# Peptides against a protein of PDB entry 2QAS: the designs that were tried, part 96

Target 1, 120 residues: chain A of PDB entry 2QAS
Amino acid sequence: PPEDLMQYEAMAQDALRGVVKAALKKAAAPGGLPEPHHLYITFKTKAAGVSGPQDLLSKYPDEMTIVLQHQYWDLAPGETFFSVTLKFGGQPKRLSVPYAALTRFYDPSVQFALQFSAPE

## One batch from the design tools (peptide; made by RFdiffusion4, then SolubleMPNN)

Design b2_p24_8_s1 (from b2_p24_8, 8 letters changed)
Fold by OpenDDE base, seed 5:
Structure b2_p24_8_s1 (fold): chain B 120 residues (1-120), chain A 24 residues (1-24)
Amino acid sequence: as target 1 above (120 residues)
Amino acid sequence: YAEKYVRPAEEVAAAMPPPFNLEP
């Protein structure tokens, strides 16, 4: 097969990762996501840049899914990563996840879904 | 390339680990 020197696949994937970033920015805006939209996000917990409670990350050594509907606080979507506060064991814990660590994105309200490759 | 990443919702949902913070 001919060599793709433009790396279109990588560019296309990065563009679609932008959809997730944009969705999170909408969620972080005043008022949050418009009902009934809510987000399921899966990511590799051992990917570079992932940060969170040791006990939580230890429980999910491969992938973790979070749902952003009602039980999340202080969502801060940056340009390369987002951070959010979630409850674990009844306590609020801060999670920081690079967009590059994402493997799946899903909004069940409209059945929109994306999948991505993530670094090991 | 979009078809490789934009997937059927049922397929993606089925592959997702259950969320740890799923609301009852």
Scores: peptide ipSAE 0.410, ipTM 0.882, DockQ to the pose 0.606
Fold by OpenDDE base, seed 1:
Structure b2_p24_8_s1 (fold): chain B 120 residues (1-120), chain A 24 residues (1-24)
Amino acid sequence: as target 1 above (120 residues)
Amino acid sequence: YAEKYVRPAEEVAAAMPPPFNLEP
């Protein structure tokens, strides 16, 4: 088959990553997500740009999943990454995750799911 | 190409590591 010089697959994936960004922006807006919507997000902890408690990230050397339902604060969805405060071990911790690091997105309320390839 | 990323929820959910901050 002809060589795809447009990289349509990559563009398509980026477009779908945009869905996650948009969903997070909805979550961060006044009023938050409309119940019962909530988000499960899995990402590669070693991906470039991921930052958070070193001990926690070390505990999860490959992937980590977080859930944004009721126990999250100061969700800040930027253009390339989002930051959020979650409780780990009972203590609030700030986590920053580039959208490019995401591997899975899931909203159980409507059985909507996406999966992505991310840097190893 | 989209079909490669828009997947059945069951499939994706099954592959997700348990959420660290899962609410009690």
Scores: peptide ipSAE 0.396, ipTM 0.877, DockQ to the pose 0.652
Fold by OpenDDE base, seed 3:
Structure b2_p24_8_s1 (fold): chain B 120 residues (1-120), chain A 24 residues (1-24)
Amino acid sequence: as target 1 above (120 residues)
Amino acid sequence: YAEKYVRPAEEVAAAMPPPFNLEP
């Protein structure tokens, strides 16, 4: 088959990662997500740029899933990564996750799902 | 290539580790 010098597959995947970023920006806007929409996001905890409490990340050495519905605060979706405060053991913990570290995205309300490849 | 990444919800959900911050 002809060689793809444009890297269309990578561009297509990046475009779909943009859906996650856009969804998070909607969630961070005043009023949050319109009910019943909520987000499940899975990412590689050892991926470059992932930051958070050592005790939390140590408990999930491979992948971690977070749910953004009611128990999340100060969601800040940037252009390359997002940060959010979640409770672990009753204590607020700040997580910072690059979009490139994401492996799965799911909105149960409309059964919309995306899956990505994410390097360590 | 979108079909490679837009997947059936059941498939993706089944593969996800359970979220640590699920509400009781």
Scores: peptide ipSAE 0.403, ipTM 0.879, DockQ to the pose 0.626
Fold by OpenDDE base, seed 4:
Structure b2_p24_8_s1 (fold): chain B 120 residues (1-120), chain A 24 residues (1-24)
Amino acid sequence: as target 1 above (120 residues)
Amino acid sequence: YAEKYVRPAEEVAAAMPPPFNLEP
């Protein structure tokens, strides 16, 4: 097989991670996402940079999925990670997730989906 | 390469762990 010295696959994956970041920025903008768009996001909870309540992360030692539709608050999409407040055990919890930790992205409204390799 | 990451929604959705904050 021909040798790829450009690492095109990695570059393509990084570009697609940018789609998730852009989508989250749209969600964080005033008015939120245009209905009926909403996002399902899965990430590795043990990936470097992931931060959140220990009880929540302990419950999901490998991967965790969050839904950003109505039950989320203060979504703050940064350049390398995003943070959001979600309810867990009836209490608001702040979660911080690097885009590099994402493994799956899905918008059911238009059946758009992405998958990624994430550092363990 | 893009096709490796842009996948059929059904496939990806089926592989996703159930969201803990899914609205009833």
Scores: peptide ipSAE 0.405, ipTM 0.880, DockQ to the pose 0.605

Design b2_p24_8_s2 (from b2_p24_8 with L2A K4R H5Y K7R A10E A18P)
Fold by OpenDDE base, seed 1:
Structure b2_p24_8_s2 (fold): chain B 120 residues (1-120), chain A 24 residues (1-24)
Amino acid sequence: as target 1 above (120 residues)
Amino acid sequence: YAARYVRPAEEVAAAMPPPANTEP
């Protein structure tokens, strides 16, 4: 097959990461996500830019999934990363996750899912 | 959904680690 010097697949994946960003922006709006939408997000915990409690990240050496439905606060979807406060074992903790670190996105309410390749 | 990078939900969901945060 011909050599792709444009890296279209990478471009397409990056564009689709924009769907996650847009979804998070909707989730951050007043009133939150429209019922019954909720988001499952999986990311590489060791990816560059991922920030959070060391004990939490150490518990998940490869990937971690978070769910945004009822228990999330101060969701801040930036242009390159999002931050959010979630409860782990009843304790609120802040996570910062670059969109580039994402590997999976899923909204079970409408069976919409995306899968990405992320740097290891 | 039939887009190239929009995967079957069942496939993606099955591959996802269980959520880490408490969602009571």
Scores: peptide ipSAE 0.521, ipTM 0.866, DockQ to the pose 0.569
Fold by OpenDDE base, seed 5:
Structure b2_p24_8_s2 (fold): chain B 120 residues (1-120), chain A 24 residues (1-24)
Amino acid sequence: as target 1 above (120 residues)
Amino acid sequence: YAARYVRPAEEVAAAMPPPANTEP
């Protein structure tokens, strides 16, 4: 088959990354996510633009998953990345994650899932 | 939810590392 010079699959993936951004904006709104919705998000910890405590990121040299349900604070979904405060070992830590770093998204309440290719 | 680029939930969930901000 001929080469796809339009890069339709890449465009489709970018559009679907927009779903994650939109979901996080809903989660950041007053009152948070409508119950029982909650979000599992996996990302490449070494991807460009990922920022967080060095000790935490060292524990997860490839990928890590975070869950946004009961214990998240100051969720700030920007246009290219989001930041959020979560507790790890009882200590609050702030993460900044570009949407381009995401590899998996999952809402178990409705069995909705997305999977992405992400750069290292 | 099913589409060409929307993956099966069971497949994605099974591939996810356990969440880092929760205890066992």
Scores: peptide ipSAE 0.524, ipTM 0.862, DockQ to the pose 0.551
Fold by OpenDDE base, seed 4:
Structure b2_p24_8_s2 (fold): chain B 120 residues (1-120), chain A 24 residues (1-24)
Amino acid sequence: as target 1 above (120 residues)
Amino acid sequence: YAARYVRPAEEVAAAMPPPANTEP
């Protein structure tokens, strides 16, 4: 097959990462996500730019999934990463995750899902 | 046929680790 010098697959992936960013911006708006929407997000914990409590990240050496539904606070969707406060074992902790670190995105309310390749 | 990155919800959900911030 001919060589794709345009790298359309990479461009498409970047565009789809934009969907996640947009969804998080909606979630961060006043009132949060419209019911019954909620978001499952999986990311590589060792990817560049991922930050959070060392004990928490050490517990998940490869991938970690978080859910944004009823219990999330101070969601801040930036241009290259988002940060959010969630409870883990009853303790509030802040995570910062680059969109490039994401591997899966899922909204079960409407069965919308995305899968991404993430840098190692 | 499905797009490479827009996957069936069931497939993605099955591959996702359980959420870390859920309480029993």
Scores: peptide ipSAE 0.524, ipTM 0.866, DockQ to the pose 0.590
Fold by OpenDDE base, seed 2:
Structure b2_p24_8_s2 (fold): chain B 120 residues (1-120), chain A 24 residues (1-24)
Amino acid sequence: as target 1 above (120 residues)
Amino acid sequence: YAARYVRPAEEVAAAMPPPANTEP
């Protein structure tokens, strides 16, 4: 088949990662997400740039899913990564995740979902 | 959703590991 020198798939994936970034920016705005919207995000824990408590990340050697609905604080959606404080086992912990590490995004309120290819 | 890169919610949800953070 013809060689795609434009790399359309990569461009499309990058554009869609922008949807996640935009959604997180809305979640970070005053008042949070408009009800009943909430976000499920899955990412590769060993991807470059992922950071957080070692004990936490050690429990998830491959992928990890977090949910942003009622219990999230100081959500900071940057240009290349976002950071957020969540409770794990009742303890608040800070995570920093590059958008490039994401593998799945889901908002069950409207059945919207995205799936991405992330580095192993 | 039928867009090429927007996947069916059921498919994605089924493949997602359960959320790690507590949401009481």
Scores: peptide ipSAE 0.536, ipTM 0.866, DockQ to the pose 0.554

Design b2_p24_8_s4 (from b2_p24_8, 8 letters changed)
Fold by OpenDDE base, seed 2:
Structure b2_p24_8_s4 (fold): chain B 120 residues (1-120), chain A 24 residues (1-24)
Amino acid sequence: as target 1 above (120 residues)
Amino acid sequence: YAARYVRPAEEVKAAMPPPFNTEP
Protein backbone atom coordinates (compact mmCIF):
# COMPACT_ATOMS: atom_id res chain seq x y z
CA PRO B 1 0.00 0.00 0.00
CA PRO B 2 1.08 3.60 -0.56
CA GLU B 3 2.91 5.46 2.20
CA ASP B 4 0.69 7.53 4.47
CA LEU B 5 2.57 10.80 4.81
CA MET B 6 -0.35 12.33 6.69
CA GLN B 7 -0.14 9.75 9.49
CA TYR B 8 -3.91 9.47 9.73
CA GLU B 9 -3.73 6.60 12.21
CA ALA B 10 -1.85 8.71 14.73
CA MET B 11 -4.15 11.68 14.19
CA ALA B 12 -7.22 9.49 14.65
CA GLN B 13 -5.90 8.11 17.91
CA ASP B 14 -5.08 11.59 19.18
CA ALA B 15 -8.60 12.71 18.36
CA LEU B 16 -10.06 9.75 20.24
CA ARG B 17 -7.81 10.43 23.22
CA GLY B 18 -9.73 13.69 23.29
CA VAL B 19 -12.87 11.69 24.02
CA VAL B 20 -11.26 10.37 27.19
CA LYS B 21 -10.21 13.87 28.21
CA ALA B 22 -13.72 15.16 27.59
CA ALA B 23 -15.26 12.30 29.56
CA LEU B 24 -12.96 13.00 32.50
CA LYS B 25 -13.85 16.68 32.39
CA LYS B 26 -17.52 15.72 32.58
CA ALA B 27 -16.71 13.51 35.56
CA ALA B 28 -14.84 16.34 37.29
CA ALA B 29 -17.69 18.81 36.81
CA PRO B 30 -20.22 19.45 39.60
CA GLY B 31 -22.44 16.43 40.05
CA GLY B 32 -20.00 14.07 38.37
CA LEU B 33 -20.95 11.66 35.61
CA PRO B 34 -24.63 11.04 34.97
CA GLU B 35 -25.47 7.69 36.51
CA PRO B 36 -24.93 4.89 35.74
CA HIS B 37 -21.93 6.04 33.68
CA HIS B 38 -18.52 5.19 35.16
CA LEU B 39 -15.06 4.71 33.65
CA TYR B 40 -12.45 1.99 33.45
CA ILE B 41 -9.06 3.34 32.36
CA THR B 42 -5.90 1.35 31.65
CA PHE B 43 -2.47 2.90 31.11
CA LYS B 44 1.22 2.04 30.89
CA THR B 45 2.72 2.64 34.33
CA LYS B 46 6.21 3.21 32.94
CA ALA B 47 5.15 5.73 30.31
CA ALA B 48 6.78 9.15 30.43
CA GLY B 49 4.91 11.50 32.73
CA VAL B 50 3.18 8.86 34.84
CA SER B 51 3.58 9.76 38.49
CA GLY B 52 2.38 8.18 41.72
CA PRO B 53 3.34 6.26 44.85
CA GLN B 54 6.33 3.98 44.31
CA ASP B 55 4.69 1.11 46.17
CA LEU B 56 1.63 1.34 43.93
CA LEU B 57 3.46 1.66 40.62
CA SER B 58 5.92 -1.11 41.49
CA LYS B 59 2.96 -3.42 42.10
CA TYR B 60 1.92 -2.90 38.47
CA PRO B 61 5.13 -2.83 36.37
CA ASP B 62 3.38 -2.91 32.99
CA GLU B 63 -0.22 -1.70 32.99
CA MET B 64 -2.68 -0.55 35.61
CA THR B 65 -6.45 -0.18 35.48
CA ILE B 66 -8.40 2.29 37.58
CA VAL B 67 -12.15 2.58 37.98
CA LEU B 68 -13.75 5.98 38.36
CA GLN B 69 -17.16 5.36 39.89
CA HIS B 70 -17.44 5.87 43.65
CA GLN B 71 -13.95 5.49 45.10
CA TYR B 72 -12.07 8.44 43.61
CA TRP B 73 -11.47 12.02 44.71
CA ASP B 74 -10.19 15.36 43.43
CA LEU B 75 -10.22 14.39 39.77
CA ALA B 76 -8.30 17.06 37.88
CA PRO B 77 -8.32 16.64 34.10
CA GLY B 78 -5.71 18.92 32.57
CA GLU B 79 -4.90 19.45 28.92
CA THR B 80 -2.09 16.89 28.69
CA PHE B 81 -2.67 14.73 31.77
CA PHE B 82 -5.16 14.10 34.54
CA SER B 83 -4.62 13.46 38.22
CA VAL B 84 -6.87 11.71 40.72
CA THR B 85 -6.82 10.46 44.29
CA LEU B 86 -7.54 6.76 44.82
CA LYS B 87 -7.44 4.42 47.80
CA PHE B 88 -4.61 1.89 47.95
CA GLY B 89 -4.05 -0.18 51.05
CA GLY B 90 -6.66 1.95 52.73
CA GLN B 91 -4.72 5.14 52.13
CA PRO B 92 -5.35 7.94 49.64
CA LYS B 93 -2.77 8.06 46.85
CA ARG B 94 -2.40 10.74 44.18
CA LEU B 95 -1.88 9.47 40.64
CA SER B 96 -1.00 11.56 37.58
CA VAL B 97 -1.43 10.06 34.10
CA PRO B 98 -0.72 11.65 30.71
CA TYR B 99 -3.45 10.93 28.17
CA ALA B 100 -0.69 9.61 25.91
CA ALA B 101 -0.08 6.77 28.37
CA LEU B 102 -3.61 5.38 28.01
CA THR B 103 -4.13 2.01 26.36
CA ARG B 104 -7.80 1.26 27.06
CA PHE B 105 -10.97 3.12 28.00
CA TYR B 106 -14.33 1.55 28.85
CA ASP B 107 -17.75 2.65 30.07
CA PRO B 108 -19.79 -0.44 31.04
CA SER B 109 -23.07 1.45 31.23
CA VAL B 110 -23.27 1.89 27.46
CA GLN B 111 -20.55 -0.56 26.43
CA PHE B 112 -18.40 2.16 24.88
CA ALA B 113 -14.74 1.23 24.50
CA LEU B 114 -11.54 2.62 23.01
CA GLN B 115 -8.09 1.12 22.53
CA PHE B 116 -4.87 3.07 21.98
CA SER B 117 -1.21 2.48 21.24
CA ALA B 118 0.95 3.88 24.03
CA PRO B 119 4.72 4.35 24.36
CA GLU B 120 6.60 1.66 26.28
CA TYR A 1 -19.80 0.98 18.25
CA ALA A 2 -17.61 -0.88 15.78
CA ALA A 3 -15.14 1.54 14.24
CA ARG A 4 -11.42 0.80 13.84
CA TYR A 5 -10.53 2.42 17.17
CA VAL A 6 -13.90 2.20 18.90
CA ARG A 7 -13.54 -1.47 19.81
CA PRO A 8 -16.12 -3.96 21.07
CA ALA A 9 -16.64 -3.52 24.80
CA GLU A 10 -16.22 -7.22 25.50
CA GLU A 11 -12.87 -7.30 23.73
CA VAL A 12 -11.48 -4.28 25.55
CA LYS A 13 -12.78 -5.34 28.96
CA ALA A 14 -11.29 -8.81 28.58
CA ALA A 15 -7.87 -7.31 27.84
CA MET A 16 -7.89 -4.90 30.78
CA PRO A 17 -5.89 -5.78 33.89
CA PRO A 18 -8.16 -6.04 36.93
CA PRO A 19 -8.58 -2.66 38.62
CA PHE A 20 -7.08 -2.20 42.08
CA ASN A 21 -9.68 0.25 43.38
CA THR A 22 -12.85 -1.80 43.12
CA GLU A 23 -15.54 -1.84 45.78
CA PRO A 24 -16.69 -5.10 47.40
Scores: peptide ipSAE 0.388, ipTM 0.853, DockQ to the pose 0.550
Fold by OpenDDE base, seed 3:
Structure b2_p24_8_s4 (fold): chain B 120 residues (1-120), chain A 24 residues (1-24)
Amino acid sequence: as target 1 above (120 residues)
Amino acid sequence: YAARYVRPAEEVKAAMPPPFNTEP
């Protein structure tokens, strides 16, 4: 097969990661996501740029899934990463995740799902 | 290429580790 010098696959994945970023921005807007929409997001916990409580990250050494429905606060979706406060053991914990670390995205309300290749 | 990453919801959900931030 001919060599792809444009790297279309990488560009396509980047575009789809943009869907996740856009969805998070909608979630962070006043009023949050329109019901019944809510998001399941899975990411590699050891990917570059991922940061959070040591105890939490240690419990999930490979991948971690978070649900953005009712148990999340101060969602801040930036251009390269998003941060959010979640409760672990009853305590609020701040988590920062680069979009590049994402491996799966899912909205059960409309059965929409995305899968990505991520570093490590 | 997009079709390779927009996957069946059932498949993706089944592969996701259980979320930690849900009510018991």
Scores: peptide ipSAE 0.374, ipTM 0.854, DockQ to the pose 0.657
Fold by OpenDDE base, seed 4:
Order: C-alpha cells, then sequence, then structure tokens
Structure b2_p24_8_s4 (fold): chain B 120 residues (1-120), chain A 24 residues (1-24)
C-alpha cells in the first residue's frame, strides 16, 4: 500500500483529542455538564506526564478508566493535560492526565465514543 | 459510527477497564 508521509492518522487523532479537551472544559464550567451527559475516560497510566497517587497507579499498571459524573471535584482542563480530584479508598486523590495519554472516551447519554492510540 | 476513531459505543465501552470512582 502507498506510504503515508503526511501522518494523517496521527493528525486526525490529535484533532479528535481536541473534542475530549473541549468536553472537559464544558464539564469544568459552572454548572457542569448538561444532564444527562457524563464522561468515561480511559488512559494509559504509564504514559509520560501522568501523575497521581502511587497506590492508585500501581493498582492500574496499564490502563485506568475514570467516570466524570458525580464523584469528581476540581476538574481543571489545561492546554495539554487535565487534572481532577477523585476518591480512592475513601480518600481524595489528585490525578493529572495528558490528553495524549487517552485511549478511549465515552458519553453514555448519547452513546458518543472515541478511541485513540497512546504510547505504550 | 463508521469512522475509524469515532467508534460504536458498545465496542468502546466493552473495551474500557471498569472505572474505579463509581462508589456512592
Amino acid sequence: as target 1 above (120 residues)
Amino acid sequence: YAARYVRPAEEVKAAMPPPFNTEP
């Protein structure tokens, strides 16, 4: 097959990661997401830039899924990564995830879903 | 969904590890 020297696949994925960033910015705005929208986000825990409590990351050595519906606080979607407070073992933990680490995104309310290739 | 990266919801959900932060 012809060789793609433009790297269209990577460019397309980056564009779609922008959808996730935009959705998170909506979620972080006052009032949060319009009901019944909520977000499932899966990411590679060993990807560069992922930061969080070691006990949590050790439990999920490959991928981790978080749900942004009711059990999240202080969502802060930055330019290259987002951070959010979640409860693990009853304790609030701060998690920072680069958008480049994302592998899947899902909004059950409208069954919208995205998948991405992330560094292994 | 027919796009390569915009996938059917059922397929994506099935591939997702279960979320940890769903406790009441």
Scores: peptide ipSAE 0.380, ipTM 0.851, DockQ to the pose 0.571
Fold by OpenDDE base, seed 1:
Structure b2_p24_8_s4 (fold): chain B 120 residues (1-120), chain A 24 residues (1-24)
Amino acid sequence: as target 1 above (120 residues)
Amino acid sequence: YAARYVRPAEEVKAAMPPPFNTEP
């Protein structure tokens, strides 16, 4: 098949990653997400830019899923990555995740889901 | 035709590793 020099697949995925970014921005706004909306986010823990506690990342060498519903604090969605504080072993831990590292997104309240290809 | 990136919720959820931050 002809070579795609436009890289449409990558552009499409980036556009959809924008949906996740927008959703996180809504979640970070005053009042948070409108109930019963909440977010499941899966990402590659070894992707470039992912930052967090060694003990946590070591436990999940491939992918990690976080839920943004009740057990999260200080969500800060930037332009290229978001950071959030979560409880791990009863202790608050700060995670920073580039949107490019995302592999799956899911909102159970409306059964909305996205999947992405992330760097291996 | 099925969307390439917008997928069935059941499929995506089933493929997601269980979340860690669900402690009571």
Scores: peptide ipSAE 0.385, ipTM 0.852, DockQ to the pose 0.580

## One batch from the design tools (peptide; made by RFdiffusion4, then SolubleMPNN)

Design b2_p25_1_s1 (from b2_p25_1, 9 letters changed)
Fold by OpenDDE base, seed 5:
Structure b2_p25_1_s1 (fold): chain B 120 residues (1-120), chain A 25 residues (1-25)
Amino acid sequence: as target 1 above (120 residues)
Amino acid sequence: APPPAILSPAEGAEVKAIADALAPR
């Protein structure tokens, strides 16, 4: 097949990452997501830009999946990354995740899912 | 008490598998 000099696949993936960003912004708004919507987000923990407590990240050497439904606070979706506070071992932990680190997005309420290719 | 927001590696793998089955591509 001919070489794609436009990099359409990459552009499409970036557009889909935009869906995640938009969804998180809705979740961060007052009142949160409209029930029963909730989000499962999987990302590469060693991807560039991922930040969080060592005690937490050390337990997830490859990927981590978080669910934004009940136990999350201070969700802050930025333009290139989002941050959120989650409890781990009974203690609040701040996690920062670039959208580029995402590998899967899933909303079971409507069975909507997206998959992404993230840097290793 | 509500379930934890951070899934265990095994639980995460299960969710990922579901997403793979539903997602485009």
Scores: peptide ipSAE 0.672, ipTM 0.938, DockQ to the pose 0.726
Fold by OpenDDE base, seed 3:
Structure b2_p25_1_s1 (fold): chain B 120 residues (1-120), chain A 25 residues (1-25)
Amino acid sequence: as target 1 above (120 residues)
Amino acid sequence: APPPAILSPAEGAEVKAIADALAPR
């Protein structure tokens, strides 16, 4: 088969990651997401750039799924990664996740979902 | 009693499965 020298698949994946970034920016805006929208985000915890408390990450050796609906604070969606504060064991924990580490994005309110291939 | 924002590994797996079924490709 012909070789794709344009890397279209990668371009498409990056565009889709852009959807997640845009959604997070909407969530971070004043007022948050319009109800009943809420986001489930799954990412590889060992992917490059992922950072957070060891006590938290150690409990998730492969992937972690977070839900941005009620118990989240200080969501900061950057251009290459986003950070957010969540509670774990009753304590606030700050997570930093590169968009490249994402594997799944899901909004159950409208059954919208995206799938990504993230490096280990 | 608000639900936790960090899903247990098992819960996460369930959500992932749903996403896989709905996501394109």
Scores: peptide ipSAE 0.671, ipTM 0.937, DockQ to the pose 0.710
Fold by OpenDDE base, seed 1:
Structure b2_p25_1_s1 (fold): chain B 120 residues (1-120), chain A 25 residues (1-25)
Amino acid sequence: as target 1 above (120 residues)
Amino acid sequence: APPPAILSPAEGAEVKAIADALAPR
């Protein structure tokens, strides 16, 4: 087949990552997400730019799924990554996740889902 | 008490499977 020199698949993936960023910005706004919307986000824990406590990340050698509904604080969606505080072992842990590390996005309230290819 | 915000690996796999079934591709 012809070689795609435009990298359309990558462009499409990045555009869809923008949906996640936009959704997180809505979640971070005053009042949060409109009920009953909530977000499941899966990402590669060893992807470049992922940052968090060693005790937490060590338990997730491949992927981690977080749910933004009840137990999250200080959600900060930046332009290239988002950060959020979650509890692990009863203690708050700060995670920083590049959008490029995402593999799945899911809002069960409306059964909306996206999947992404993430670098190793 | 509300459920944890960090899913166990098994729970995460279940959610991923749902997303795979629903996501366009």
Scores: peptide ipSAE 0.669, ipTM 0.937, DockQ to the pose 0.711
Fold by OpenDDE base, seed 2:
Structure b2_p25_1_s1 (fold): chain B 120 residues (1-120), chain A 25 residues (1-25)
Amino acid sequence: as target 1 above (120 residues)
Amino acid sequence: APPPAILSPAEGAEVKAIADALAPR
């Protein structure tokens, strides 16, 4: 088959990552997400740019899924990555996750889901 | 009770499976 020099599929994936970024910006706004919306986000923990405490990341050698509903603080959706504070073992932990590390996005309230391929 | 903000690996896999079924291919 002919070679796609434009890499349209990659462009489409990148555009869809923008949906996640936009959703996180809504979540970070005053009042948070409108009920009953909440977000499940899965990402590769060893992907480039992922940052967090070793004691936390060591428990997730491949992927981690977080849920942004009520138990999250200081959500900061940046241009290329987002950061958020979550509790692990009763202690606050700061996670920084590049959008490129995402593999799944899911809002069960409206059954909206996206899947992505993320490099290690 | 609400689920933990960080799902266990097993719980995460379950959610991922749901997303896989719903997400466009």
Scores: peptide ipSAE 0.661, ipTM 0.934, DockQ to the pose 0.670

Design b2_p25_1_s2 (from b2_p25_1, 11 letters changed)
Fold by OpenDDE base, seed 2:
Structure b2_p25_1_s2 (fold): chain B 120 residues (1-120), chain A 25 residues (1-25)
Amino acid sequence: as target 1 above (120 residues)
Amino acid sequence: APPPAILSPEEGAALRAIADALAPP
């Protein structure tokens, strides 16, 4: 097939990453997400830009899935990445995740899901 | 009880299997 110099697939994926960003902004707004909505987010832990405590990340050599429902604090959805505080081993841990590191987004309340390819 | 904010690797895999069925690559 002819070469796609426009990289349409990549542009489409990037646009869909915008859905995740928008959803996180809704979650970060006063009152949080409208029940029963809650988000499952999976990302590559070794992707460029991912940061967090070594004791936490070492337990997830490939991917990590977090749940944004009730047990999260200081969710900050930025332009290119989001950060959030979660509990691990009874202690608060701050994670910073670029949207480019995402591989899965899922809201089971309405069975809405997205899948992405994330390079290391 | 609400699920943990960070799923174990195995719990995450199970959840992703469900999500993948809804959103294939």
Scores: peptide ipSAE 0.540, ipTM 0.910, DockQ to the pose 0.643
Fold by OpenDDE base, seed 3:
Structure b2_p25_1_s2 (fold): chain B 120 residues (1-120), chain A 25 residues (1-25)
Amino acid sequence: as target 1 above (120 residues)
Amino acid sequence: APPPAILSPEEGAALRAIADALAPP
């Protein structure tokens, strides 16, 4: 087959990552997500740009799935990454996750899901 | 007694299986 020099697949993936970014921005807005919407987000913990406490990340050598429903604070969705505070071991931990590190996005309230190919 | 915001590795895997069914590669 002919070679795709436009990299359309990558463009499509980036567009879909935009959905996640937009959803997170809605979640970060005053009032949060409209109930019963809530988000499950999975990302590769070893992906470039992912940062957080070692004691937390060490427990997730491959992927981590977080739930943005009740127990999250200071969600800050930037243009290339988002950060959020979650509890682990009873302590607040700050995570920073580039959108490029995402592998799964899921809102069970409406059964909306996205899957991404995230480079390590 | 709110559920944890960070799923255990096992719970995460189970959730991803559901998501994958809805959004296959």
Scores: peptide ipSAE 0.534, ipTM 0.907, DockQ to the pose 0.655
Fold by OpenDDE base, seed 4:
Structure b2_p25_1_s2 (fold): chain B 120 residues (1-120), chain A 25 residues (1-25)
Amino acid sequence: as target 1 above (120 residues)
Amino acid sequence: APPPAILSPEEGAALRAIADALAPP
């Protein structure tokens, strides 16, 4: 097959990452997501730009899946990354995750899912 | 008690298996 010099696959992946960003912005709006929508987000914990408490990240050497449904606070979806506060071990932990670090997105309420190739 | 917002590694793997069936590579 001929060589793709346009990098269409990368463009498509970037566009799909935009879906996640948009969904998070909806979640961050007043009132949050419309029930019963909620989000499962998986990301590579060692990807560039991922930040959070060491005690938390050390428990997830490869990937972490977070659930944005009940126990999340101060969701802040930026243009290149989002940050959110979650409970871990009974304590609030702030995570910052670049959209480029995402590997999966899932909304079980409507069984909508996406997969992404994330750099290490 | 409400479910945790951070899945255990094993719970995450199980959930991702379901999601992957809906959106295969």
Scores: peptide ipSAE 0.523, ipTM 0.904, DockQ to the pose 0.681
Fold by OpenDDE base, seed 5:
Formats: C-alpha cells, structure tokens, sequence
Structure b2_p25_1_s2 (fold): chain B 120 residues (1-120), chain A 25 residues (1-25)
C-alpha cells in the first residue's frame, strides 16, 4: 500500500480517545452516568504519565482494567489525562492516567467497545 | 457490597477478550 503521509490512522486513534474523554466527562457530571451505563477502562500501567501508589501499580506490571460503576470517587477528566480515586485493599488510591495510555474502552450496557494502540 | 473497581489481572484479561471481540484491532 502507498505511504500515508497524512497519518490518518493516528488521527483516527486520537479522535477515538476523544470519545473516552467525553464519556468520562459525562461520568464526572452530577449524578454520574445514566444507568445502566458504566465504563471498563484498560491502560498500560508503565506508559508515560501514568501515576499512582506503588503498592497498587506494582501488582499490575503491564495493564490494569478499572470499572467506573460503583466504587469510584472524585473522577476528574482533564484534557490530556484523567484522575480518579478507587479503593484497593480497603484504602483509597488516586490514579492519574493519560488518555494516550489507554488500550481498551468498554460499556457493556450497550456493547460499545474501542481498542487503542498505546505506547509501550 | 458492590464489586471492586479494580479488576484482578485475570478478570481484566477476560474482560478485554470480550471487548476485543466487539472491537478487533
């Protein structure tokens, strides 16, 4: 195939990450997501910009999947990353995840899924 | 009590398999 100098694939990936950002902003609004919508998000834990407690991240050397349905607090979707508080071992843990670190997005309520190419 | 918000590595893998079937690379 001919060389793509426009980088359409990368542009499409960025647009799809925008869907996740928009969904998270809806989730962060008062009242949260309309039931029964909830979000499964998978990301590379060692991707640039990912941050969180060592005791948590050390147990997920490659990828982590979180579910935003019941046990989450202070969801803050920024322009380049989102942060959220989740319980781990009974303790609240704050995660910060760049959208570029995402590999999967899934809403089982409507079987909507996205897959992303994330840097190693 | 509601389920945890962080899936185990195994649970995550299973979930991703489902998602991949809906949105293959």
Amino acid sequence: as target 1 above (120 residues)
Amino acid sequence: APPPAILSPEEGAALRAIADALAPP
Scores: peptide ipSAE 0.543, ipTM 0.911, DockQ to the pose 0.691

